# Designs tried in a protein design run: peptides against a protein of PDB entry 4GXB. Part 21

Target 1, 277 residues: chain A of PDB entry 4GXB
Amino acid sequence: VPTEEVSLEVLLSNGQKVLVNVLTSDQTEDVLEAVAAKLDLPDDLIGYFSLFLVREKEDGAFSFVRKLQEFELPYVSVTSLRSQEYKIVLRKSYWDSAYDDDVMENRVGLNLLYAQTVSDIERGWILVTKEQHRQLKSLQEKVSKKEFLRLAQTLRHYGYLRFDACVADFPEKDCPVVVSAGNSELSLQLRLPGQQLREGSFRVTRMRCWRVTSSVPLPSGSTSSPGRGRGEVRLELAFEYLMSKDRLQWVTITSPQAIMMSICLQSMVDELMVKKS

## One batch from the design tools (peptide; aimed at target 1 M207 R208 V212 L242)

Design b2_p14_8_s1 (made by RFdiffusion4, then SolubleMPNN; from b2_p14_8, 7 letters changed)
Fold by OpenDDE base, seed 3:
Structure b2_p14_8_s1 (fold): chain B 277 residues (1-277), chain A 14 residues (1-14)
Amino acid sequence: as target 1 above (277 residues)
Amino acid sequence: MRLVAEYENPVFEP
């Protein structure tokens, strides 16, 4: 792609548009810096955020595709997909809520975390009781951003990334699940017919390894779910989990977001490594 | 099925 100056749209979690003038040859960090500058985010806080490629759903929800890598050209990465549904989103890129303290010290950082958290609650990524929701709304009405975040930090799945509904082979084959990544775990929520919502928590520290695989389903006659066209690549994330002492078991998630899930796992691992050093 | 990537977990606690 020729090096040209372009206007690139980057979305915040709440759908706020940040327009930045960048070069088509600008790498992810260059674009991130441009976004930070546009927002007046201090340089020392840039590292707490990343750019993500997402697919915007009809309802405005974001399906995270992947984190943009350092060597990527965000303009090219998004435009090459030739679909307006693909967007670049700025989001915090750490998992431990302790890092919120650093970000919240700055007005812009605070605003970004607040906007993200509000959006995550609205999207049901953060799980709230009715009473908690009332409290959050009250704080939102008062624009008490710090207090809002402090309350939110106590909520279930705060800081998690929620994926689209998919399928896992745990606890049974072909179980419909909703996967969320956060707090150094993968949470698998499932509701079997006639059963209550169940959650499986898979802590990263109990994963020996994980893998991403791709396959092209053979046109086997019967299991044409009507919407999967012939020839769609099936992505799977599998991890080997320590279920009990000396008992490892593979858990496989079939999801178009398997790559993103793997990125989340790696990111959580990386953060844990930093804490252990 | 094609393996895209496999990752060993350095923070695995056996």
Scores: peptide ipSAE 0.592, ipTM 0.950, DockQ to the pose 0.814
OpenDDE base, seeds 1, 2, 4, 5: peptide ipSAE 0.588, 0.589, 0.589, 0.589; ipTM 0.950, 0.950, 0.950, 0.950

Design b2_p14_8_s2 (made by RFdiffusion4, then SolubleMPNN; from b2_p14_8, 9 letters changed)
Fold by OpenDDE base, seed 2:
Structure b2_p14_8_s2 (fold): chain B 277 residues (1-277), chain A 14 residues (1-14)
Amino acid sequence: as target 1 above (277 residues)
Amino acid sequence: LREVARFENPVFEP
């Protein structure tokens, strides 16, 4: 692609649009720096955020596809998909809430975390009780962003990324689940008919390894799930988990977001390695 | 079936 100056739209978690003028040849970091400059985010805080490719759903929710890699050209990456539903989103890229303290010291950083957290609560990514919701609303009305975040940091699944409903082979084969990644774990939530909500927590430190696989289902004449078009690529994330002492078991998640789940796992592992060094 | 990626976990605690 010839190098040209273009206007690129980057969204915040709340759907706020940030327009930046970049070159088509600008890499992910160049675009991220341009976004940071547009927002007046200090250079020393840029590393706490990343650009993500997402698919915007009809309801305005974001389905995370993947993190943009350093070598990518964000303009090309998003436009090559030839669909208006694909967007670039700025989001925090760390897991430990302790890093919020660094980001919150800056007004722009605080605003970004606040907007993201509000959005995550509104989307049901962060789980709240009725009383907690009341407290959060009160803090929103007061525009007390720091206090809002401090309360939010105590909430269930704070800092988690929630995925679209998918299927796992745990605890049963073909079990419908909602996966969330955060706090060095994958959380698998399931509700079977007539049963209470169940959650399986899979700590990253108990995963020996994981893999992503891609397959094209053969048109077998049997159970056409009505919603999967013939010939759609099936992605799976499988991880080998230490269920008990000396007992490893594979858990497999079938999801179009398997790549993103793997990226989250890698990112959580990387952060844990930094903490152990 | 194509393996897209595989990761051995360096922070695995057996």
Scores: peptide ipSAE 0.637, ipTM 0.965, DockQ to the pose 0.780
OpenDDE base, seeds 1, 3, 4, 5: peptide ipSAE 0.635, 0.637, 0.635, 0.635; ipTM 0.965, 0.965, 0.965, 0.965

Design b2_p14_8_s3 (made by RFdiffusion4, then SolubleMPNN; from b2_p14_8, 8 letters changed)
Fold by OpenDDE base, seed 3:
Structure b2_p14_8_s3 (fold): chain B 277 residues (1-277), chain A 14 residues (1-14)
Amino acid sequence: as target 1 above (277 residues)
Amino acid sequence: MLTVAEFENPVFEP
C-alpha cells in the first residue's frame, strides 16, 4: 500500500470516536501514540492500553476479533476486511486491577478507565446486583469517577472480556456457553433449559496447554446444518485442564473468537510471569 | 484443511 496520510477512526469502549491523522504505513504503536496524543494521555501510560480489532454488531456491541500486533498497520488491517462493521478500539490491556492505580493517577487515564467500566457494566460484562447497580448509578450521577471505579473493582468479572455466545464440549457435548476471560481464568457460563445458571471457572494456572484449530468442514452430504454456509472456517480453542489431582481433561470451545480467546490466555500468562519474576 | 497452533503454559502448576 502506498504511504499516504489518512484519517483513522479509533473507538473507545463506549463508542466515543477518536479521529487521528496517521500514515497508512504507521504501525500499531505509532497509531496508539497518535491516539494518546489526541486524548492527551501521557506517554508513560500508553503501555497500559492496546488497540483491538473488533466487529461492531447490530446492537452496537463489540465482538473482539484480535489484538493488533506491533508489526501490524492498523489502517491496512481494518480496511483490508472491506466491511464497515470492523473497527479499531482502544482498551486497557492489563488484567490485574492493581495497575488501575497507576492509570487513575492521571485525569485522562481515569476517564478512560471510567468510560470503559461504565460500558462494561452497561453491556453486562461486569455482573452487578440490583443494589450494586443503584450504588453505581448514584456515583455516576455524582460524577465520582474514582469512587465508581473502586466499587467496580470489587464486582464480579471486573476487567473481564466477554465473548459472544458459543459452544463448548463441557460439561456436555454441544453445550451453549458464554465465555469470559479475566483474572487469570476462563469463565464458562452455562444456562440449560429449566436450570440455574452454572459457571465453570478454569484457572490459567491449571491449564497445561492450549491450542487453536482452524478447520474447513468437508461438505458431508448428510445434515446440512442450515446456518453455516458451505466452506465456513470453524475455529476452536482447546485447553488441557487439570480437573483433579493427576487428571487432565481437554475442554474445547467452538467459537469464531477462538483466536481472541487464545490471545487473552497468552496475555494473562504473560502478566502472571511478570508478577512471578 | 487443518491449522493447529499449540501453546505450552509456563505458569502451569501440576
Scores: peptide ipSAE 0.560, ipTM 0.932, DockQ to the pose 0.727
OpenDDE base, seeds 1, 2, 4, 5: peptide ipSAE 0.558, 0.560, 0.559, 0.558; ipTM 0.932, 0.932, 0.932, 0.932

Design b2_p14_8_s4 (made by RFdiffusion4, then SolubleMPNN; from b2_p14_8, 10 letters changed)
Fold by OpenDDE base, seed 3:
Structure b2_p14_8_s4 (fold): chain B 277 residues (1-277), chain A 14 residues (1-14)
Amino acid sequence: as target 1 above (277 residues)
Amino acid sequence: LLTVAEFENPVFEA
């Protein structure tokens, strides 16, 4: 691609648009720095954020596709998809809420965390009770961003990334689930017919390994589910989990976001490794 | 089925 100056749109979690002038040849870090400069985010806080490729759904929600890698050219990565539904999103890229303290020391960092957290609550990624929601709303009305975040940090699934509804083979085959990644786990939420909401927590420390697989369903003649076009690639994330002492079991999630799930696992592992060092 | 990538977990606790 010829090197040209272009205007690139980067979204915050709340859908706020940040327009930056970059080169088509600028790598992920260059674009991230440009976004930081536009927001007046200090250089020492840039490392707490990453750029993600997402698909914007009809309702305005984001389906995370993957984290942009360092070697990538964000302009090319997004435009090569030839669909306006794909966007670049800035989001915090750490899992431990302790790092919020560093980011919150800066006004811009605080604002970014606040905007993300508000959005995550509004989207139902962070789970709140009625009373908690009332408290959060009161703090939001007062524009008490620090207090809002401190309360939010105590909430269930704070800092989690929620995926689109998908299918798992646990606890039974072809079980519809909602997967969330955070706090060094994959949370699988399911509601079986006539049952209450159940959650399976799969801690990363109990995963021996994981894999991403791709398959092309053979055109079997009969009842392909009406919505999958002929030849759609099926992505799966599988992990081998220590269910009990000396008992490993594979759990497989079928999702178009399997790659993103794997990226989350790796990222959580990396952060845990840093803490152990 | 094509395995795209496989990862061993260094923080696995046996």
Scores: peptide ipSAE 0.575, ipTM 0.935, DockQ to the pose 0.816
OpenDDE base, seeds 1, 2, 4, 5: peptide ipSAE 0.573, 0.573, 0.573, 0.573; ipTM 0.933, 0.934, 0.932, 0.933

## One batch from the design tools (peptide; aimed at target 1 W210 V212 S214 L235)

Design b2_p15_1 (made by RFdiffusion4)
Pose (drawn by RFdiffusion4):
Structure b2_p15_1 (pose): chain A 263 residues (1-190, 198-221, 229-277), chain P 15 residues (1-15)
Amino acid sequence: VPTEEVSLEVLLSNGQKVLVNVLTSDQTEDVLEAVAAKLDLPDDLIGYFSLFLVREKEDGAFSFVRKLQEFELPYVSVTSLRSQEYKIVLRKSYWDSAYDDDVMENRVGLNLLYAQTVSDIERGWILVTKEQHRQLKSLQEKVSKKEFLRLAQTLRHYGYLRFDACVADFPEKDCPVVVSAGNSELSLQLREGSFRVTRMRCWRVTSSVPLPSGGRGEVRLELAFEYLMSKDRLQWVTITSPQAIMMSICLQSMVDELMVKKS
Amino acid sequence: LDLHLLSFTTNPAFE
């Protein structure tokens, strides 16, 4: 791509706009640093956040497509799709909530965690009852951002990433499920199954050839993971999802974080 | 439908 200065909108998890001037040839880290500079996020906290390509739904929710890799050009990644429904999003990119402590030591870092947690509750990524949700919106007005986040850290599925509804062959073939990734596991809500990352020997991402539109082709995608169900018993679990690659990215990210910790 | 491998990942954290 010829080098040229352009304006790029990067959204926070709640949809707030962050406008940055970047080059068409800037890579993911360059764009991330420009966003951090605009938000006044310290350099030493940039590593706790990443940029994601998402599809914004009619209701404003985001369906995560992929975390942008180091070699990617974010301006090109989003513009090449030729659709205004695709956005670049900044979101925390670690899994263990112990790292929230490092981020919350800074006002901007705290503000970012607060904003995405509020959005996570509003969009049902964090699981609360109707009554609890009522209480939370109230506590939100009455408590500091810090106190609100400490409470949110104890809520069901805090720190998880939720995927569009899809199907899996667990427990039975073609079961409708909602899959979420977090806390070193995949959660399949059918009843529920919890599949620990440390019990996955491997996982595979498969695709059909592109098919004529039922001007975009369609592809059947699957993410299958080989799971240690019990001693010396491995069983494949298959999820059919257009977001199979994002799920694979989350599994790799969670495995990588476990290994960094182990080291 | 036939499915073709896009990626395969071995888990180094496997127990």

Design b2_p15_1_s1 (made by RFdiffusion4, then SolubleMPNN; from b2_p15_1, 8 letters changed)
Fold by OpenDDE base, seed 3:
Structure b2_p15_1_s1 (fold): chain B 277 residues (1-277), chain A 15 residues (1-15)
Amino acid sequence: as target 1 above (277 residues)
Amino acid sequence: LTLYLVAEYENPVFE
């Protein structure tokens, strides 16, 4: 792609559009800096955020595809998909809520966290009781962003990224699940027939390893399952989990977002490594 | 079914 100045749209979690003028040859960090500048986010806070490639669903929900890598050209990455469904989203890229304290000290950082948190609650990524929801709404009405975030930080799945409904082989084969990543874990929510909603919590520190695999089913006369993207490619995330002392078990999640899940795992691992240093 | 390994990661923070 020839180097040209272009207008690139970057979305915040709440769907707010940030238009930046960048070069088609600008790498992820360059674009991120441009977005930060447009928002008046200070340089020292840029590292707390990342650009993500997402697919916007018809209902406006974001299906996270992957984190844009440093070497990528965001303009090219998004436009090459030739679909307006794909967007670039700015989102915080750390997991430990303790880092919120650093970001919240700045007005712009606070606003970004607030907008993201509001969106996550509205989308059901953060789980709230009726009473909690009432409290949050009250704080929204008062525009008390700091208090809102402090309350939100105590909520279940605060800071988690929720994935699209998918399938896992845990606890049973071909079990429909909703996976969320956050707080150094993968949360698998599932409802077995005739049972209440259950959650399996898989702490990253108990994962020996994980892998992403791609498979292509053999040509069968079966119609392509509706909703599968281009091709018959099946993506899976598998991790080997320490279920109990000296008992490792593989858990496999079949999801088009397997790559993103893996990215989340790596990101959580990286953050934990930093904390251990 | 043809399986391709895309990536495998060992976890350095495994306990």
Scores: peptide ipSAE 0.517, ipTM 0.904, DockQ to the pose 0.786
OpenDDE base, seeds 1, 2, 4, 5: peptide ipSAE 0.516, 0.514, 0.514, 0.516; ipTM 0.903, 0.901, 0.903, 0.903

Design b2_p15_1_s2 (made by RFdiffusion4, then SolubleMPNN; from b2_p15_1, 8 letters changed)
Fold by OpenDDE base, seed 3:
Structure b2_p15_1_s2 (fold): chain B 277 residues (1-277), chain A 15 residues (1-15)
Amino acid sequence: as target 1 above (277 residues)
Amino acid sequence: LELYLVAEYENPVFE
């Protein structure tokens, strides 16, 4: 792509549009810096955020595709897909809520966290009781952003990334599940017929390894997964989990977001490594 | 079904 100045749209979690003038040749960090400058986010807080490629669903929800890598050209990455469904989103890129303290000290950082948290609650990524929801709404009405975040930090799945409904082979084969990543774990929520909602918590520290695989149905072979055409790529995330003492078991998630799940795992591992060192 | 390994990661924080 020839180097030229372009207007690039970057969305916040709440759908707010940030337009930045960048070069088509600008790398991810360059674009991120441009977004930060547009928002008046201090340089020392830029590292707490990342740019993500997402697919906007019909209901306005974001299906996270992947985090944009450092070497990528965001303009090219998004436009090459030739679909208006794909967007670039700014979101916090750390997991430990303790880092919120650093970000919240700045007005812009506070606003970003607030907007993201509001969106996550509205989208059901953060799980709230009716009473908690009432309290949160009251704080929103008062525009008490710090208090809102402090309450939100105590909520179930605060800081998690929720994925689209998919399928896992745990606890049984072909189980429909909703996967969420956060707090150094993968949470698998499922409801089996006639049963209550169940959650499997898979802590990253108990994963020996994980892998991403792709598969293509053979022409003569098995029925394509529901909603997938013949020959469409099937992505899976599998991790080997320490279920009990000396008992490792593979858990496999079939999802178009397997890559993003893997990115989340790596990101959580990286953060844990920093804490461990 | 044709399977392809895209990536495999060992976990350094595995306990």
Scores: peptide ipSAE 0.512, ipTM 0.903, DockQ to the pose 0.807
OpenDDE base, seeds 1, 2, 4, 5: peptide ipSAE 0.509, 0.506, 0.507, 0.509; ipTM 0.901, 0.898, 0.900, 0.898

Design b2_p15_1_s3 (made by RFdiffusion4, then SolubleMPNN; from b2_p15_1, 8 letters changed)
Fold by OpenDDE base, seed 3:
Structure b2_p15_1_s3 (fold): chain B 277 residues (1-277), chain A 15 residues (1-15)
Amino acid sequence: as target 1 above (277 residues)
Amino acid sequence: LELYLVAEFENPVFE
């Protein structure tokens, strides 16, 4: 792509549009810096955020595709898909809520975390009781952003990334599940027929390894992934989990977001490594 | 079904 100045739209979690003038040849960090500058986010806080490629669903929800890598050209990455459904989103890129303390000390950082958290609650990524929701709404009405975040930090799945409904082979084959990544775990929520909602918590520290696989149904094959046509690529994330002492078991998630799930795992692992250092 | 390994990762923080 020829180097030229272009206007690039980057969305916040709440759908707010940030327009930045960048070069088509600008890499991810360059674009991120441009977004930060536009928002007046200080340089020392840029590292707490990343750019993500997402697909905007009809209801306005974001299906995260992947984190934009350092070598990527965000303008090219998004425009090459030739679909207006794909967007670039700015979101915090750490997992430990302790890092919120660093970010929220700055007005812009606080606003970003607040907007993201509000959006996550509205989208059901953060799980709230009726009473908690009332309290959050009260704080939102008062525009008490710090207090809002402090309360939100105590909520179930705060800081998690929620994925689209998919299928897992745990606890049984072909179980419909909702996967969320956060707090150094993958949470698998499922409801088996006639049963109450169940959650499987898979801590990253108990994953020996994980893998992403791609598969294509054979033309003669009768098995197709739900919602996928014959011959369409199926992505899977599999991880080997220490279920109990000396008992490893593979868990496989079939999802178009398998790559993003893997990115989340790697990101959580990286953060844990930093903490151990 | 044709299977392809895209990537595999060992977990350094595995306990």
Scores: peptide ipSAE 0.493, ipTM 0.901, DockQ to the pose 0.785
OpenDDE base, seeds 1, 2, 4, 5: peptide ipSAE 0.490, 0.489, 0.490, 0.490; ipTM 0.900, 0.898, 0.898, 0.896

Design b2_p15_1_s4 (made by RFdiffusion4, then SolubleMPNN; from b2_p15_1, 9 letters changed)
Fold by OpenDDE base, seed 5:
Structure b2_p15_1_s4 (fold): chain B 277 residues (1-277), chain A 15 residues (1-15)
Amino acid sequence: as target 1 above (277 residues)
Amino acid sequence: LELYTVAEFENPVFE
């Protein structure tokens, strides 16, 4: 791609548009810096955020595809898909809410976290009771951003990334689940017929390994996954989990977002490694 | 089933 000046749209979690003028040859960090400059985010806080490739659904919700890598050219990465449904989104990229303290010290950082958190609540990524919702709305009406975040930090799945509904082989084969990543775990929420909502928590520290597979069912096969036609690419995330003492079991999630799930796992592992050091 | 790619990751923080 020839080096040219272009206008690139980057969205915040709430859909707010940030237009930046960049070069087509600018790498992820260059674009991130341009976005930060446009928002007046200080340089020392840039590292708390990342750019993500997402697919905007019909209802405006974001389905996270992957984190943009350092070597990538965001303009090329998004435009090469030849679809307006793909967007670049700025989002915080750490998991430990303790880092919020650093970000919240800056007005722009505070605003970014606030906007993201409001959006996460509105989209149901953060789980709230009726009373908590009332309290949050009150704080939102008062524009008490710090207090809003402090309350939000105590809520279930604060800081989690929620994925689109998919299928897992846990606790049984072909089980519809909603996966969320956060707090050094994968949370699998499911409702079996006639049963209450259940959650399986898989802590990263109990995963020996994980893998992502990309496969295509053979056309000659008689078996097809529900809702998928023959020849469609199937992505799966599988991890080997320590269920009990000396008992390892593979858990497999079938999802178009398997790559993003793996990225989340690696990111959580990286953060844990930093803490361990 | 045709497998196109497999990426496996060992977890250094496994306990």
Scores: peptide ipSAE 0.474, ipTM 0.894, DockQ to the pose 0.724
OpenDDE base, seeds 1, 2, 3, 4: peptide ipSAE 0.454, 0.468, 0.455, 0.439; ipTM 0.890, 0.893, 0.888, 0.880

Design b2_p15_2 (made by RFdiffusion4)
Pose (drawn by RFdiffusion4):
Structure b2_p15_2 (pose): chain A 263 residues (1-190, 198-221, 229-277), chain P 15 residues (1-15)
Amino acid sequence: VPTEEVSLEVLLSNGQKVLVNVLTSDQTEDVLEAVAAKLDLPDDLIGYFSLFLVREKEDGAFSFVRKLQEFELPYVSVTSLRSQEYKIVLRKSYWDSAYDDDVMENRVGLNLLYAQTVSDIERGWILVTKEQHRQLKSLQEKVSKKEFLRLAQTLRHYGYLRFDACVADFPEKDCPVVVSAGNSELSLQLREGSFRVTRMRCWRVTSSVPLPSGGRGEVRLELAFEYLMSKDRLQWVTITSPQAIMMSICLQSMVDELMVKKS
Amino acid sequence: SMHLLQHVENPAFES
């Protein structure tokens, strides 16, 4: 892409706009640094956040497509799709909530975690009852951002990434499920199954050839993981999802974080 | 028919 200065909108998890001037040839880290500079996020906290390509739904919710890799050009990644529904999003990119402690030591880092947690509750990524949700919106007005986040860290599925509803062959073939990734596991809500990353020997992403539109082709995508169900018993679990690649990215990210910790 | 996009072995696997 010829080098040219352009304006790029990067959204926070709640949809707040962050406008940055970047080059069409800037890579993911360059764009991330420009967003961090605009938000006054310290350099030493940039590594706790990443940029994601998402599809914004009619209701404003985001369906995560992929985390942008180092070699990617974010301006090109989003513009090449030729659709205003696709957005670049900044979100925390670690899994263990112990890292929240490092981020919350800074006012901007705390503000970012607070904003995405509020959105996570509003969009049902964090699981609360109708009554609890009522209480939380109230506590939100009455407590500091820090106190609100400490409470949120104890809520069901805090720190998880939720995927669009899809199907899986667990427990039975073609079961409708909601899949979420977090806390070193995949959660399948059918009843529920919890599949630990450390019990996955491997996983595989497969696709059909592109098919005519039922002007975009369609592809059947699957994410299958080989799971140690019990001693010396491995079983494949298959999820059929247009977000199979994002799920695979989350599994790799969670495995990588476990290994960094082990080291 | 299905075609492989990615296959990953998990280094954190616990038998």

Design b2_p15_2_s1 (made by RFdiffusion4, then SolubleMPNN; from b2_p15_2, 9 letters changed)
Fold by OpenDDE base, seed 2:
Order: C-alpha cells, then sequence, then structure tokens
Structure b2_p15_2_s1 (fold): chain B 277 residues (1-277), chain A 15 residues (1-15)
C-alpha cells in the first residue's frame, strides 16, 4: 500500500470514536501514540493499553478477534478485511487490577478505565447483583469515577474479557459455554438443559500447555448450510489442565475466537512472569 | 482436514 495520510477511526470500549490522522504505513505503536495524543493520555501510560481488532455485532457489542501486533499496520489490517463490521478498539491490556492504580492517577487514564468498566458492566462482562448495580448506578450519577472503579474492582469478573458463546468438550462433549479470560484464568460458564448455571475455573498456573488449531473441513458432499459465511475454518483452543494431583486432562474449546483466547493466555502468562521476576 | 497447530508451553505452570 502506498504511504498516504489517512483518517483512522479507533473506538473506545463504549463505542466512542477517536479519529486520528496517520500514515497507512504507521505501525501499531505509531497509531497507539496518535490515539494517546488525541486523548491527551501521557506517554508513560500508553503501555497500559493496546489496540484490538474486533467485529462489531448488530447490537453494537464487540467480538474480539485479536490484539494488533507491533509489526502490523492497523489501517491495512482493518481495511483489508473489506467489511465495516471490523473496528479497531482501544482497551487496557493488563490483567492485575493493581495496575489500575497507576492509570487512575491520570485524569485521562481514569476516564478510559471508567468508560471501559461501565461498558463491561452494561455488556454483562462484569457480573453484578441487583444491589451492586444500584450502588454502581448511584456512583455513576454522582460521577464518582474513582469510587466507581474501586467498587467495580471487587466485582466478579472485573477485568475479564468475555467471549461469544461457543462450544467446549467440558464437562461433556459439545457443551455450550461462555468463556471469559481474566485474573489469570479462563472461566467457562455453562447451562446444560434442565440444569443450573455452572462455572468452571481454569487457572493459568495449572495449564501445562495450550494450543490453537486451525482446520479446514474437507468438503464433505453434504449440503452446505447456507448461513455459514466465507470461512469454513474451524478454530479450537485446547489446554492441558492439571485437574488433580498427577492428573492432566485436555480441555478443548471450539470458537472463532480461539486465537484471541490464546493471546489472552499468553498475555496473562507474560504478566505473571513479570511478577515473578 | 488441513491442520495448523501452534502449541505453547506454559512457563508459569505449577506441577
Amino acid sequence: as target 1 above (277 residues)
Amino acid sequence: PLYLVEEFENPVFEA
């Protein structure tokens, strides 16, 4: 692509649009810096955020596709998909809520975390009771962003990324699940027919390894279900989990977001490694 | 089926 100046739209978690003028040849960090500058986010806080490729759903929710890598050209990455559904989103890129303290010291950082948290609650990514919701709404009405965040930090799945409904082979084959990544774990929520909601927590420290598998089904002569769009690609995330002492078991998640799940795992691992150093 | 597999070992695994 020839180097040209272009206007690039970057969304916040709440759908707020940030327009930046960048070069088509600008890499992810260059674009991130441009977004930071536009928001008046200080340079020392840029590292707490990342750009993500997402697909915007009909309801305005975001399905995270992947984190943009350092070598990527965000303008090219999003426009090459030739679909208006794909967007670039700015989101915090750490897991430990302790880092919120650093970000919250700055007005812009605070605003970004607040907007993200409000959105995550509204989308049901953060789980709240009726009473907690009432408290949060009261704080929101008062525009007490710090207090709002402090309360939110105590909530179930604070800081988690929630994925689209998918399928896992745990606890049984072909179980419909909702996966969330956060707090150094994968949470699998499932509701089997006639059963109550169940949650499986898979801590990263108990995963020996994980893998992403991409497969193209052989054209079986059977009827093309008309509704599956272009990509016959099946993605799976599998991890080998220490279920009990000396008992490893593979868990496999079938999801178009398997790559994003793997990125989350790697990111959580990386953060844990930093804490151990 | 054509399979592409990428595997990651976990350095923070606690055995």
Scores: peptide ipSAE 0.561, ipTM 0.930, DockQ to the pose 0.759
OpenDDE base, seeds 1, 3, 4, 5: peptide ipSAE 0.559, 0.559, 0.556, 0.559; ipTM 0.929, 0.928, 0.928, 0.930

Design b2_p15_2_s2 (made by RFdiffusion4, then SolubleMPNN; from b2_p15_2, 8 letters changed)
Fold by OpenDDE base, seed 3:
Structure b2_p15_2_s2 (fold): chain B 277 residues (1-277), chain A 15 residues (1-15)
Amino acid sequence: as target 1 above (277 residues)
Amino acid sequence: PLYLVEEVENPVFEP
């Protein structure tokens, strides 16, 4: 792509549009810096955020596709898909809520975390009780952003990334699940017919390894679920998990977001490595 | 056919 100045739209988690003037040749960090500058986010806080490629659903929800890599050209990455559904989103890219303290010290950082958290609650990524919801609404009405975040930090799945409904082979084959990544784990939520909601928590520290696989669907006469076009590549994330002492078991998640899930795992691992260092 | 896209050994694995 020729180097040209372009206007690039970057969305915040709440759908707020940030327009930045960048070069088509600007890499991910360059674009991130431009977004930060536009928002007046200080340079020392840029590292707490990343750019993500997402698909915007009809309801305005974001399906995370992947994190933009350092070598990527965000303008090219998003425009090459030739679909207006694809967006670039700015989101915090750390998992430990302790880092919120650093970000919240700055007004812009606080606003970003607040907007993200509000959005995550509204989207049901963060799980809230009725009473918690009431408290959050009260704080939102008061525009008490710090207090809002402090309360939110105590909520179930705070800081998690929620994926689209998919299928896993745990606890049984072909179980419909909702996967969320956060707090150094993958959470698998499932509701089997006639059963209560169940959750499996898979801590990253108990994963020996993980893998992403791609398969071409066999022309099986089985009615592909409505919406999977004939010939769509099946992506799977599998991880080998320490279920008990000296007992490893593979868990496999079938999802078009398997790549994003693996990125989350790697990111959580990287953060844990930094803490151990 | 199954293709392995990526396999990662976890350095923070605690056996």
Scores: peptide ipSAE 0.542, ipTM 0.920, DockQ to the pose 0.815
OpenDDE base, seeds 1, 2, 4, 5: peptide ipSAE 0.540, 0.540, 0.541, 0.540; ipTM 0.918, 0.920, 0.920, 0.917

